# Peptides against a protein of PDB entry 6EJA, part 167

Target 1, 276 residues: chain A of PDB entry 6EJA
Amino acid sequence: VEYMPANPVRIAFVLVVHGRASRQLQRMFKAIYHKDHFYYIHVDKRSNYLHRQVLQVSRQYSNVRVTPWRMATIWGGASLLSTYLQSMRDLLEMTDWPWDFFINLSAADYPIRTNDQLVAFLSRYRDMNFLKSHGRDNARFIRKQGLDRLFLECDAHMWRLGDRRIPEGIAVDGGSDWFLLNRRFVEYVTFSTDDLVTKMKQFYSYTLLPAESFFHTVLENSPHCDTMVDNNLRITNWNRKLGCKCQYKHIVDWCGCSPNDFKPQDFHRFQQTARP

## One batch from the design tools (peptide; made by RFdiffusion4, then SolubleMPNN)

Design b2_p26_6_s2 (from b2_p26_6, 13 letters changed)
Fold by OpenDDE base, seed 3:
Structure b2_p26_6_s2 (fold): chain B 276 residues (1-276), chain A 26 residues (1-26)
Amino acid sequence: as target 1 above (276 residues)
Amino acid sequence: SELEEELEREEAETEEEVLRLNEEAE
């Protein structure tokens, strides 16, 4: 029996999009659109065509807005975290949008649950935060992510400046850059002036792929640490054919991998995924 | 699920590959 909550949670979906994949975005948007949720879309500063398309969509739906500011984000760039943080602030300032959860989306990720299932689940666990950890050796994760390296985003490039130390007393964690965060935690991240949030914002402003670790690390070291759930309720497709290589060396002084964009033929995979 | 296990294996393999590639690139 599907749980129908009396007070269903409302979700703020933050879409960070770039390129010219307007049709793909439209398909994804239609698949996730619901009148009771909110959609806040950031279009890369360089993606003017897509921006125009997204603006057209936003005019058709009252619960769809486009960020008035636009960042030029690069793969692995620290600016992606800035995008999320600014979006969070904006969403908290939108008093006419009473959202309960923050969920980020891109063309490369798709929720594995239906809207009803997602809402029912989140309504049951409305005080929890959902971040998927890497689930392996943390030291290897740090090395893989380059968390012990200092990066500077400048001129559309992530420059590796040298080595750095993990802040003392901080338990670093991370994994997926797809998360479901409750409003309370978003408020904490946005407005807290405690040493943890302040230091982590600074630390991650010089971090490669910051969204894969920032929220995990902040949450687990915060007074809200007991709200951590090691599940993001999402599925990501990987490009097995290409494998991993230094495909982004022209952008970042690091090697990494990126997931595939979502395709309609991948829907069957989502249906086959069962998460508790 | 089988799919989840497959994804986990792929993530583990990618981690190892990323480590290798970055070590070689230094």
Scores: peptide ipSAE 0.125, ipTM 0.664, DockQ to the pose 0.658
Fold by OpenDDE base, seed 1:
Structure b2_p26_6_s2 (fold): chain B 276 residues (1-276), chain A 26 residues (1-26)
Amino acid sequence: as target 1 above (276 residues)
Amino acid sequence: SELEEELEREEAETEEEVLRLNEEAE
């Protein structure tokens, strides 16, 4: 149900983009753009054409910025988490951008709510964090994600170095790599010096697909654990036949799946998942 | 919802597939 909140939340959208799909990005951007929100865009270091295009967009809007730093990210790479963490730090240091929520977006995951619905919902639950858990056997999840394996990102490859143990006393969780985090929790993740955050940052710096598990794990083991909502307000388009054939074996020493980009034909799915 | 259930099934299937593929690759 949509309503007009008295104090609507403002969202920092972080877009991590790569490749050459400038037109697609423009379409997506236009679909999610609102004057009251903020957009912080990271373009892969190797995507110079896209970077130029994104810079052009950023010059047209005062609430759009491009990261001055650029990382080379690979599928499943630990550097993706670094990208998010650095983006969070940057956003927290932008005192002129009073955002309340952090949301990451890609072409593979799309919000199931309209802007008004999203803002209304988040304004009502501004103290909560929204991460979708896998919702299945956790041991299987650990195996699937390779969380008990040590990876090193080097030379545009995720090298599997060996086995590792999950830190004692930590309940690992994860699922979707798309999340909605309130500013308070982002501050905690960014600036906390407690053992949890410190250890998890270290642990996940050697983790495959870290964004699918890091924030879940940190949140659930933190003093903020009661703010967990098992819902990221996203839909993901999976296709096992296309996405699960060790297609990235040349990049990572692990077999995994990647979601498909949304097509115009997929738009009808958004309405079907609409919920309070 | 029906779509949510579908997505959940897809996620479960992908999990099984990943597990299988990695087991076979080792």
Scores: peptide ipSAE 0.149, ipTM 0.664, DockQ to the pose 0.780; fails the geometry check
Fold by OpenDDE base, seed 5:
Structure b2_p26_6_s2 (fold): chain B 276 residues (1-276), chain A 26 residues (1-26)
Amino acid sequence: as target 1 above (276 residues)
Amino acid sequence: SELEEELEREEAETEEEVLRLNEEAE
């Protein structure tokens, strides 16, 4: 239900981008930009051209900043989680940006709601965290994700070193790597020194595709578990014709699938859809 | 939504393929 909230939430959008698709990024940015929100953009360390373009954009808008640090991220790499965690810390330290929700974005996923719909919805449920679970057999999910395997990110490669055990007493969950997290939970993840957060940060630093499981697992095993909503208000662009293959074997010692990049025509389509 | 349900089905259908590919790669 859309309504005009008395105290609308403000969103910190974290964009993790790479490559040379500056025109595509510009189109996406224009589609999601709003003056009341905040945009924190990380550009891959190897994408210097894109970085220059993004810097130009950031100079035009006071609510757009670029990470002063840059990581060389790879598909499935543990460094992606590090990027999110560091960006969360940065955003919490930006006292001049009073954001209420953290939302990550890429060229592969898009919010299915309009800005007004999204703000209205999140304002109504500002105490909740939105993470989409896989919704299937959890044991199969663990195997599919390789969560019972130890990975090391080194030299732009995810090396599979061997088997590992899931920490005792932890209920692992996961699904989409796109999430909407409230500031309170982000604060918990960033600053908590409890055993859960400490162990999970360590565990997921050796995990393939960590963003698809880390926040789910931490949330569901934390004192904040009652704030879980099994919905991320996003839609992933999949192409059935592509199927799954070992397309990233040169980077990762694992086979899997990756969502497709958006085409300009896809944005219009996604904006017309709504989550149940 | 209908589109979301379709995507979820697609993800489920591809899960077996991912598992198979990884088994063959070991």
Scores: peptide ipSAE 0.146, ipTM 0.652, DockQ to the pose 0.608; fails the geometry check
Fold by OpenDDE base, seed 4:
Structure b2_p26_6_s2 (fold): chain B 276 residues (1-276), chain A 26 residues (1-26)
Amino acid sequence: as target 1 above (276 residues)
Amino acid sequence: SELEEELEREEAETEEEVLRLNEEAE
């Protein structure tokens, strides 16, 4: 149900982008831009052309900023989580940006709701965190993700060093790396010094595809566990016909798949489709 | 929803494939 909330939530959108697809980024940005939200964009350190383009955009809008730091990220790299965590810290330190929710976006996934629908929904459930779990056998998920394996990101490669154990007392979960996190939980993740956050940050520093599991695991094992909603309000663009391939085997010592890139024709589908 | 069910099926199939591929690669 869509309604006009009296105190609508404001969203910090974090975009992690790379390559030379400036037109695609521009289209996506236009589709998600709203004056009441905030946009924090990280451009891969190697994507200088794109960085210049994004800087130009940021100069046109007061609610668009580009990270002053830039990381060289790889598919599946632990550095992606570092990028999110640093972005969260930055956003919390921006006192002039009173955001209520953190949402990450890329060309691979898109919100299934209009801005108004999304804002209305999040305003109704502003105390909740939205993370989509895999919904299947957790042991299989651990194996699929290689969570029981130790990885090291070095020289633009994810090296598999060996096996490891899941920390005792931790219930590991995960699924989509697209999430909607409220400010309170982001504050907890960013500033908490408890054993959970500290240990999980360390653990996931050596984890493949850490964003697909870190926030789920931290949330479910935290004092905020009751705020979890098993829905990320996203549509993952996946084409079953393409199948899964070890397309990044040259970058990571693991086989995995990524969602398809967003296509213009998908926009209408995403906007017209709603998840319960 | 129907879409969610479809996505879950796709994710399940992907999981099976990833497991298979990694087992073969080891």
Scores: peptide ipSAE 0.177, ipTM 0.690, DockQ to the pose 0.630; fails the geometry check

Design b2_p26_6_s3 (from b2_p26_6, 14 letters changed)
Fold by OpenDDE base, seed 5:
Structure b2_p26_6_s3 (fold): chain B 276 residues (1-276), chain A 26 residues (1-26)
Amino acid sequence: as target 1 above (276 residues)
Amino acid sequence: SELEKEQEEEEDETEEEVLRLNEELE
């Protein structure tokens, strides 16, 4: 649905980036940049060159900031969730950035809508949260994700320590690690001291690929459960398949697949009305 | 969308392989 909203929503885009692909990041940034939105960028602690490049970009735009803290993240690491949670807190404390929605982006994910379409859509459904579920058997999902296994992120590795139980009374869900969360729910996740949020933060601090399940699980078991929409505007790049031969076995004690990074030619999928 | 359907199909194709590979690790 596309219409001209009276009060268009403003989006906080959180970008989690790593490596040396500064040119690719620059192209992606130009493709998604809009003056009415906000961009908060985390650069991996080990990616110093990229960090310098991102800082240069942030100095050119008032609505672009770089996290003053930096984490060393690994594929599948629990630290990725920590990155999102800390960025959410930071964004809530930025009183000069009146954002309405939180959206995460990586080199492997891209919105499939234009800025106008995205804003119109979110403005129409400003009280909803958009999380795409796996749409399969939940028990199978738990097994695939290793949610019943205990992992510890240490020394740039996800160590599998053993089995664990899912907390009683919790309906676990998950799917895409790309989500559109309204400010109200982000506030709840950030500041709530209820048993749900507390227990889930603890549980997912020992979880592989936590971003694919944490927000789904918290939302569905929370007082905000009626705001869930099983949909997102995400597209992943599977055009150049890498296969699933445990390519990250050296990093995690689990096998899985990850989407490929976008190439410059993929960035045109998200058009902006105003480009820098 | 067509792209979303393609992604879902790709995920389905890989799911069995992921499960098999992880069983071998146990």
Scores: peptide ipSAE 0.105, ipTM 0.659, DockQ to the pose 0.495; fails the geometry check
Fold by OpenDDE base, seed 4:
Structure b2_p26_6_s3 (fold): chain B 276 residues (1-276), chain A 26 residues (1-26)
Amino acid sequence: as target 1 above (276 residues)
Amino acid sequence: SELEKEQEEEEDETEEEVLRLNEELE
């Protein structure tokens, strides 16, 4: 028996897309589209063809909008966090879009649950925030992520400038860069002027892969810390066969891994997966 | 789910590789 919420939550999906992933985007959009949700799409500043395609889609649906601003994002770039933060602000200012949850998606991930299951679940836990932690040694995570290193995004490159210290009194956490955040927490992140939010925004503006850690760290050190759920309800497809290499050295002064894009057959597979 | 567990295990394996690679660069 599926839970049927009396007041179902409405979701703001933020899609950050780039390159020539038009087909993947179309498949993902069709898979997640529902009339009761909202879709806010950012297209990389360099992806003009994709932008035109997305604009065409947005004109067909009243609940689909495209960011009027566009950033040039790079893998691991701090600008990705800026994209999310600005999108959050925009969505909060859209008074005609009464969303309850913020969810980010890319062509490299897919929702684990169906819309009905997701809505039912989030409606039951509407006061919670869903962030998946790395689940390992935190000191190791800091080293892996380079959180103790200072980076500068400039000229489409993440420059490693030197070492830095983690701010005193802050418990750093992170893991998945895909999250489900309730409106209340998004409001806090967007408008709070407390020392935590202010310092973390500054700190993560010089951070590699900031979206994998910023929201985790802010949430866990905030008055909203009790709302943390260690689950993001998403699937990320990793390229298991190729392993990790320093494939992005030309972009970032650090070695890391990126998820693989989903193939058409993967969508069918994921829809048939067993639910937890 | 089993799929989620498999992904977590894969992420753990990748973490070891990332650490090794970055140590070699320093």
Scores: peptide ipSAE 0.152, ipTM 0.681, DockQ to the pose 0.619; fails the geometry check
Fold by OpenDDE base, seed 1:
Structure b2_p26_6_s3 (fold): chain B 276 residues (1-276), chain A 26 residues (1-26)
Amino acid sequence: as target 1 above (276 residues)
Amino acid sequence: SELEKEQEEEEDETEEEVLRLNEELE
């Protein structure tokens, strides 16, 4: 289906990258790059080599910028949410970048649509926000995510401090840590001083894997709740054969799984996006 | 799509595994 919107949306892609996988990043960047979009890249504070590489890329494109600040993020760390929130603020303050949607990306997750399809789709639904929910029992989700547990990120570790209660009157939701958010909602999250946003920012600053739940929860409990679409339009690479382990037990006092980075041999999966 | 179904299945499997593992840790 070919659709050319009269007023196509422009996307701010936020890339949070770490390690030394420059080729992986380069492949992803080439796959998603378009002159009409914007790319804001955060490189982990510890990834100096990658930072140098990314800076070189950013100098070649006027619509690519690198965060002047850098966080030392860990898997499952609350600092990842802080990274997104700060990136959102930065992007809102960039008056020369008129973006309409915020989309986060990593080397482990790709859009399931071509650029043209994505732009057409988002242009049609520019007032909506796209977050994929777990779609199951909420109590089970809370247990899985450890949302009823208090965590502290300190010294490159997520420490489990104890139990906590979900804030009264809040309907918690979550699922994927990949989201497509419209500018209006990003503005709300960034600048609102209402009780919801304030409390949730505090709550999720002590939360494991906060990006998987924060935006869902805030959106669903906000005046913008009617804008939610239960779809993130993403492809995440999982290796079912390997299964999940407490692979990050040394980093977090919780067990969880992370998606695998896409390898060249995995790119054939994108061809399946056209199939039901 | 078939791809989406596959992803959902993968997510379901991972969810069950995470639950199991964390229950064992407690």
Scores: peptide ipSAE 0.094, ipTM 0.648, DockQ to the pose 0.635; fails the geometry check
Fold by OpenDDE base, seed 2:
Structure b2_p26_6_s3 (fold): chain B 276 residues (1-276), chain A 26 residues (1-26)
Amino acid sequence: as target 1 above (276 residues)
Amino acid sequence: SELEKEQEEEEDETEEEVLRLNEELE
């Protein structure tokens, strides 16, 4: 017998999408859609076809909305964080959407639990935030991420301008750019005017792949630090055989790797994963 | 789970490769 929570949490799913992968998006959407949750979709400014498709979906479901604003983002761009932050603000201002958790998703990331399992789990731990850390040496992580480098997003490129130092007194952390954040923490990140949030927003506006570190760092250095759980309840599709290249060097002055999008044949893996 | 362990191993391998590649660019 599965435990049904008396007050089940409701989730705001934020999707940041680009390109022309309408079919893939539709498959993902169908897989994650539930009437009790909310879906807020940002479509890249340049992806007009996809935007039209997503608008059609949003008109069919009352709990699906598309951002009225659209940003032009690039891989690794600092603007991705801006997109999440603005989405968080929008969602907090939507008084008709009483969501309890913020969850970001992409075609390369799926929840490892069924909806019922996820809701039950989050309902039990509604005061916690779920961020997966790299689990390694922080100095190594800083080097890998280029956090000690200053980047500028301009003209669809991430320009490396020079070196920088991590702000003193800040414990940097990060890992997965997929997270589950409770509403309280999202409110803090969105509306706090304390030195931590202010400085980190500024710092990460010049950061490569900011979503992989911003929320971790803010949370761990905030009054909410005791709410962190080192788990994002996700499956990420990696291809070990593919290897890594500087495949994005044409748009980013850094080398990195990206996970693969999930394919229909990968769905069976979801049932084989369990997290506490 | 075994799947989770495999994912972590893959992430570790990618991390090492990223470090190596960026060091070569320095």
Scores: peptide ipSAE 0.050, ipTM 0.637, DockQ to the pose 0.738; fails the geometry check

Design b2_p26_6_s4 (from b2_p26_6, 16 letters changed)
Fold by OpenDDE base, seed 4:
Structure b2_p26_6_s4 (fold): chain B 276 residues (1-276), chain A 26 residues (1-26)
Amino acid sequence: as target 1 above (276 residues)
Amino acid sequence: SKEEEEQEKEYEETEDEVLRLNEEAE
């Protein structure tokens, strides 16, 4: 028997998309679409064809909007975090969209629960934030991520400028760049002027792969730290990884890994998965 | 969960390689 909440949470899904994969996006959108949720889509500034396709979709649904601004994002770029932060601000300013949770999605990640299961779960734990940590040695994570290195995003490249120190008194954490954040925490990240949020926004504006660490670090060092759950309720297609090499050195002055996109048949499998 | 364990293993398997690659590329 599935739990049916009396006051079900409503989700703001933020999709950050690029390229020409309009059919793939359409399939994913159809798989996650529900009339009670909200969908805010950012299309890369360079992806004009995809932008036109997404605009057509947004005109068909009242709960689907496209960002009026567009960023040119690159793999590992600091601008990805800026995209999320600006999207959060926009969503908070949309008074006609009473969302309770923020969830980001891409072709590399998919919710492991059905809509009913996800809503039931989040409705039960509506005061919590869900971020998955790497669960290993934090010093190694810092080195792997290059968090002790200073990067500058310029001319569609992440330039490594030199070394830097982790801010004193900050416990850095991170892992998955896919998260489920409640509205209260999003409000804090967006509007707080405290030293933590101010310093972390500055620090992560010069960070490689900032979305994998920013929200974890801010949450764990904030007054909201007790709301963290080390689970993002996501399935990542790790079994279809591209491998680890310097394949993006032409874009980023760092070596890393990236997963393959989900195949169409994977969506059906993931929707049927009951446990992470 | 099984998927979370697999993700954790992926981090474990990739960290050494990423560190090595970046050290060699410097």
Scores: peptide ipSAE 0.196, ipTM 0.735, DockQ to the pose 0.509; fails the geometry check
Fold by OpenDDE base, seed 1:
Structure b2_p26_6_s4 (fold): chain B 276 residues (1-276), chain A 26 residues (1-26)
Amino acid sequence: as target 1 above (276 residues)
Amino acid sequence: SKEEEEQEKEYEETEDEVLRLNEEAE
């Protein structure tokens, strides 16, 4: 897709960042920055140095803002979903930022399209939501994700409290924690008071890696289900070398894998054509 | 695409590994 749409979509990019890798963030930011988009950055509460650096960047660009609130997030923590949900609310309340799509960025996924291609594509499909499903056995997915387990985030740890049941009548789905959501669906998730949204927000507040499943599940069970596209336009890269090895057992009462950190060469994907 | 196939394979391997590790840990 290499055409210029008459009414190009504008994207709200939400970045959730932590640590001290300010140079890496700066490189990533430069790779994805465009004057017509919006950038809303959450810096982990513990990452004060990075926060100062990000604030400096935000002052240089009118379309870059930093969350005034900051959460202490952990890998797999339920608080990550809370961060996204609050960011969505904030972005909806920013009347001076007319964004059409919400997109998050993580270290797990990289774009495979140029900005122009992405904008053209989303402009053509502006009424759709893009969530990549695992595309496999759903029962296995539930077990893998620990969705049938109850977790509590406390003291920088995800505590496994016990077993739970999936809510009746809910078709659970998930996959990538990278999502492209249209404003309409974000509005629904943010402001709906229906049983689905209410129950799922509660359910996923006690869920490990909630961002990998929450939006999929809500969308597929919502009146907006027909807007689902099983594609997030990203490539997920896991740490193949280190493997999973329960590397985060000190943080979560579950075994999982960490995605690869962004490398300088990964940033160029925003400027490259899609690969076969 | 080739990249999509690799991604799917990687996801599958990851799923299997996570399942195995959690089952062994219980």
Scores: peptide ipSAE 0.126, ipTM 0.664, DockQ to the pose 0.626; fails the geometry check
Fold by OpenDDE base, seed 2:
Structure b2_p26_6_s4 (fold): chain B 276 residues (1-276), chain A 26 residues (1-26)
Amino acid sequence: as target 1 above (276 residues)
Amino acid sequence: SKEEEEQEKEYEETEDEVLRLNEEAE
């Protein structure tokens, strides 16, 4: 008998989507949809067809909304962080949506637990934040991510402008760009005017792949640092066999890797996967 | 967990490749 928590957490799922993969998005949405959770969807400014499709979905469900603002984002762009931060602000201002956790989703990731298992787990650990670290040498991570490089997002390109230093006194960390954040920490990130949050928002506005490091770094250096759990409860489909390439050099002045999108056949597998 | 170990391996493998590729590109 799975113990049902007396006060189950409610989750705000944020989806940042682009392109024309409306059918894939629909399949993913159906797989993750639950009446007790909330779904806030940002559609890339350039993806008008997808936006129309998502709007239609949002009209069918009271717990699904689409961002009234739309950003043009690129792979690895700093604007992705801006999208998350603005979404967090919006969600905090939605007084009719009493969410307890913020979870970001894409077609490239899927929860490794069933909804009931996830809710039960998060309800037990509602005061924790779940961020998966890279688990290796931090200096190597900084170099890999280009955190010691200054980038500018302009004209649908991430321009490398030069070198920079990590701010003094800041312990940088990161890893997965998939995170589970409690409302309290989201409030801190959104509304705090302390030096940490202010400096990190500025720093990461010129950062490549900012979502892979921003929240880790802010959390670990914040008064909320004791709430960190080095686990994001996610599974990501990486194509290990093909290796990494500079496939996005036309968009970003850096080499990197991207996970594969999940296929419909993967959903069945993930729904049956219980986290040990 | 097995899933955690797999994720860690993925990060390790990708990190080395990204470092190599960026070094070669400079």
Scores: peptide ipSAE 0.072, ipTM 0.650, DockQ to the pose 0.608; fails the geometry check
Fold by OpenDDE base, seed 5:
Structure b2_p26_6_s4 (fold): chain B 276 residues (1-276), chain A 26 residues (1-26)
Amino acid sequence: as target 1 above (276 residues)
Amino acid sequence: SKEEEEQEKEYEETEDEVLRLNEEAE
């Protein structure tokens, strides 16, 4: 739906990037850049070259910032969720950036929709949250994702420690780790002290691929559950080859398909230092 | 739609493969 919105939404794009793909990132950035939106970029702690390049870009645009903290993320690591959560907090504390929606992107993403189309659509549905669920048997999803298993991210590895139970009264859901969240829901996730948010943050801190399930689960069990839309608008062309091999077994004590094009060389076994 | 059916099939195949791989790895 395209119409001229009277009060167009402004988007905070959170980019989580790693490796040496500076040219790809530059191309993606040029494709998504608009003066009315905001761009908050996290560069992996180990990607110093890329960090320097991103800093140069951020100095050219007032609506582009780089996280002052940097995490060493691994494939499937719980630290990815921590990155999003901290970015959300940072963005909420930026009073000079009046954003309405949070959208996550990677360097491999390319927009298939125009800015005008995206803004028009989100302006029409500004009170909704867009998360794509797996749309299949939930028990099978839990098993596939290893949600009933306890993981610990330590020393650039996801260690499987044992079995765990899903908290009582929680309906677990998930699917795509690409989502569009409105500011109100982001505020809830960031600042709520209710039992749901508290327990889920703890639960997912020991979860493999947490971004594929955390926000779905929190939203559907929250007072904001009526704002759920089972569609992430597919605004990015996900031409990523799903690698469904145990190719990352050296990093994670689980076999799974990566939605992210992580290169093995990007994951050096360095001691994870806590972010400042 | 054909696209939805293809996506559903892809999810199913992916889930089966992941489950199989993890069972073999245990």
Scores: peptide ipSAE 0.131, ipTM 0.695, DockQ to the pose 0.447; fails the geometry check

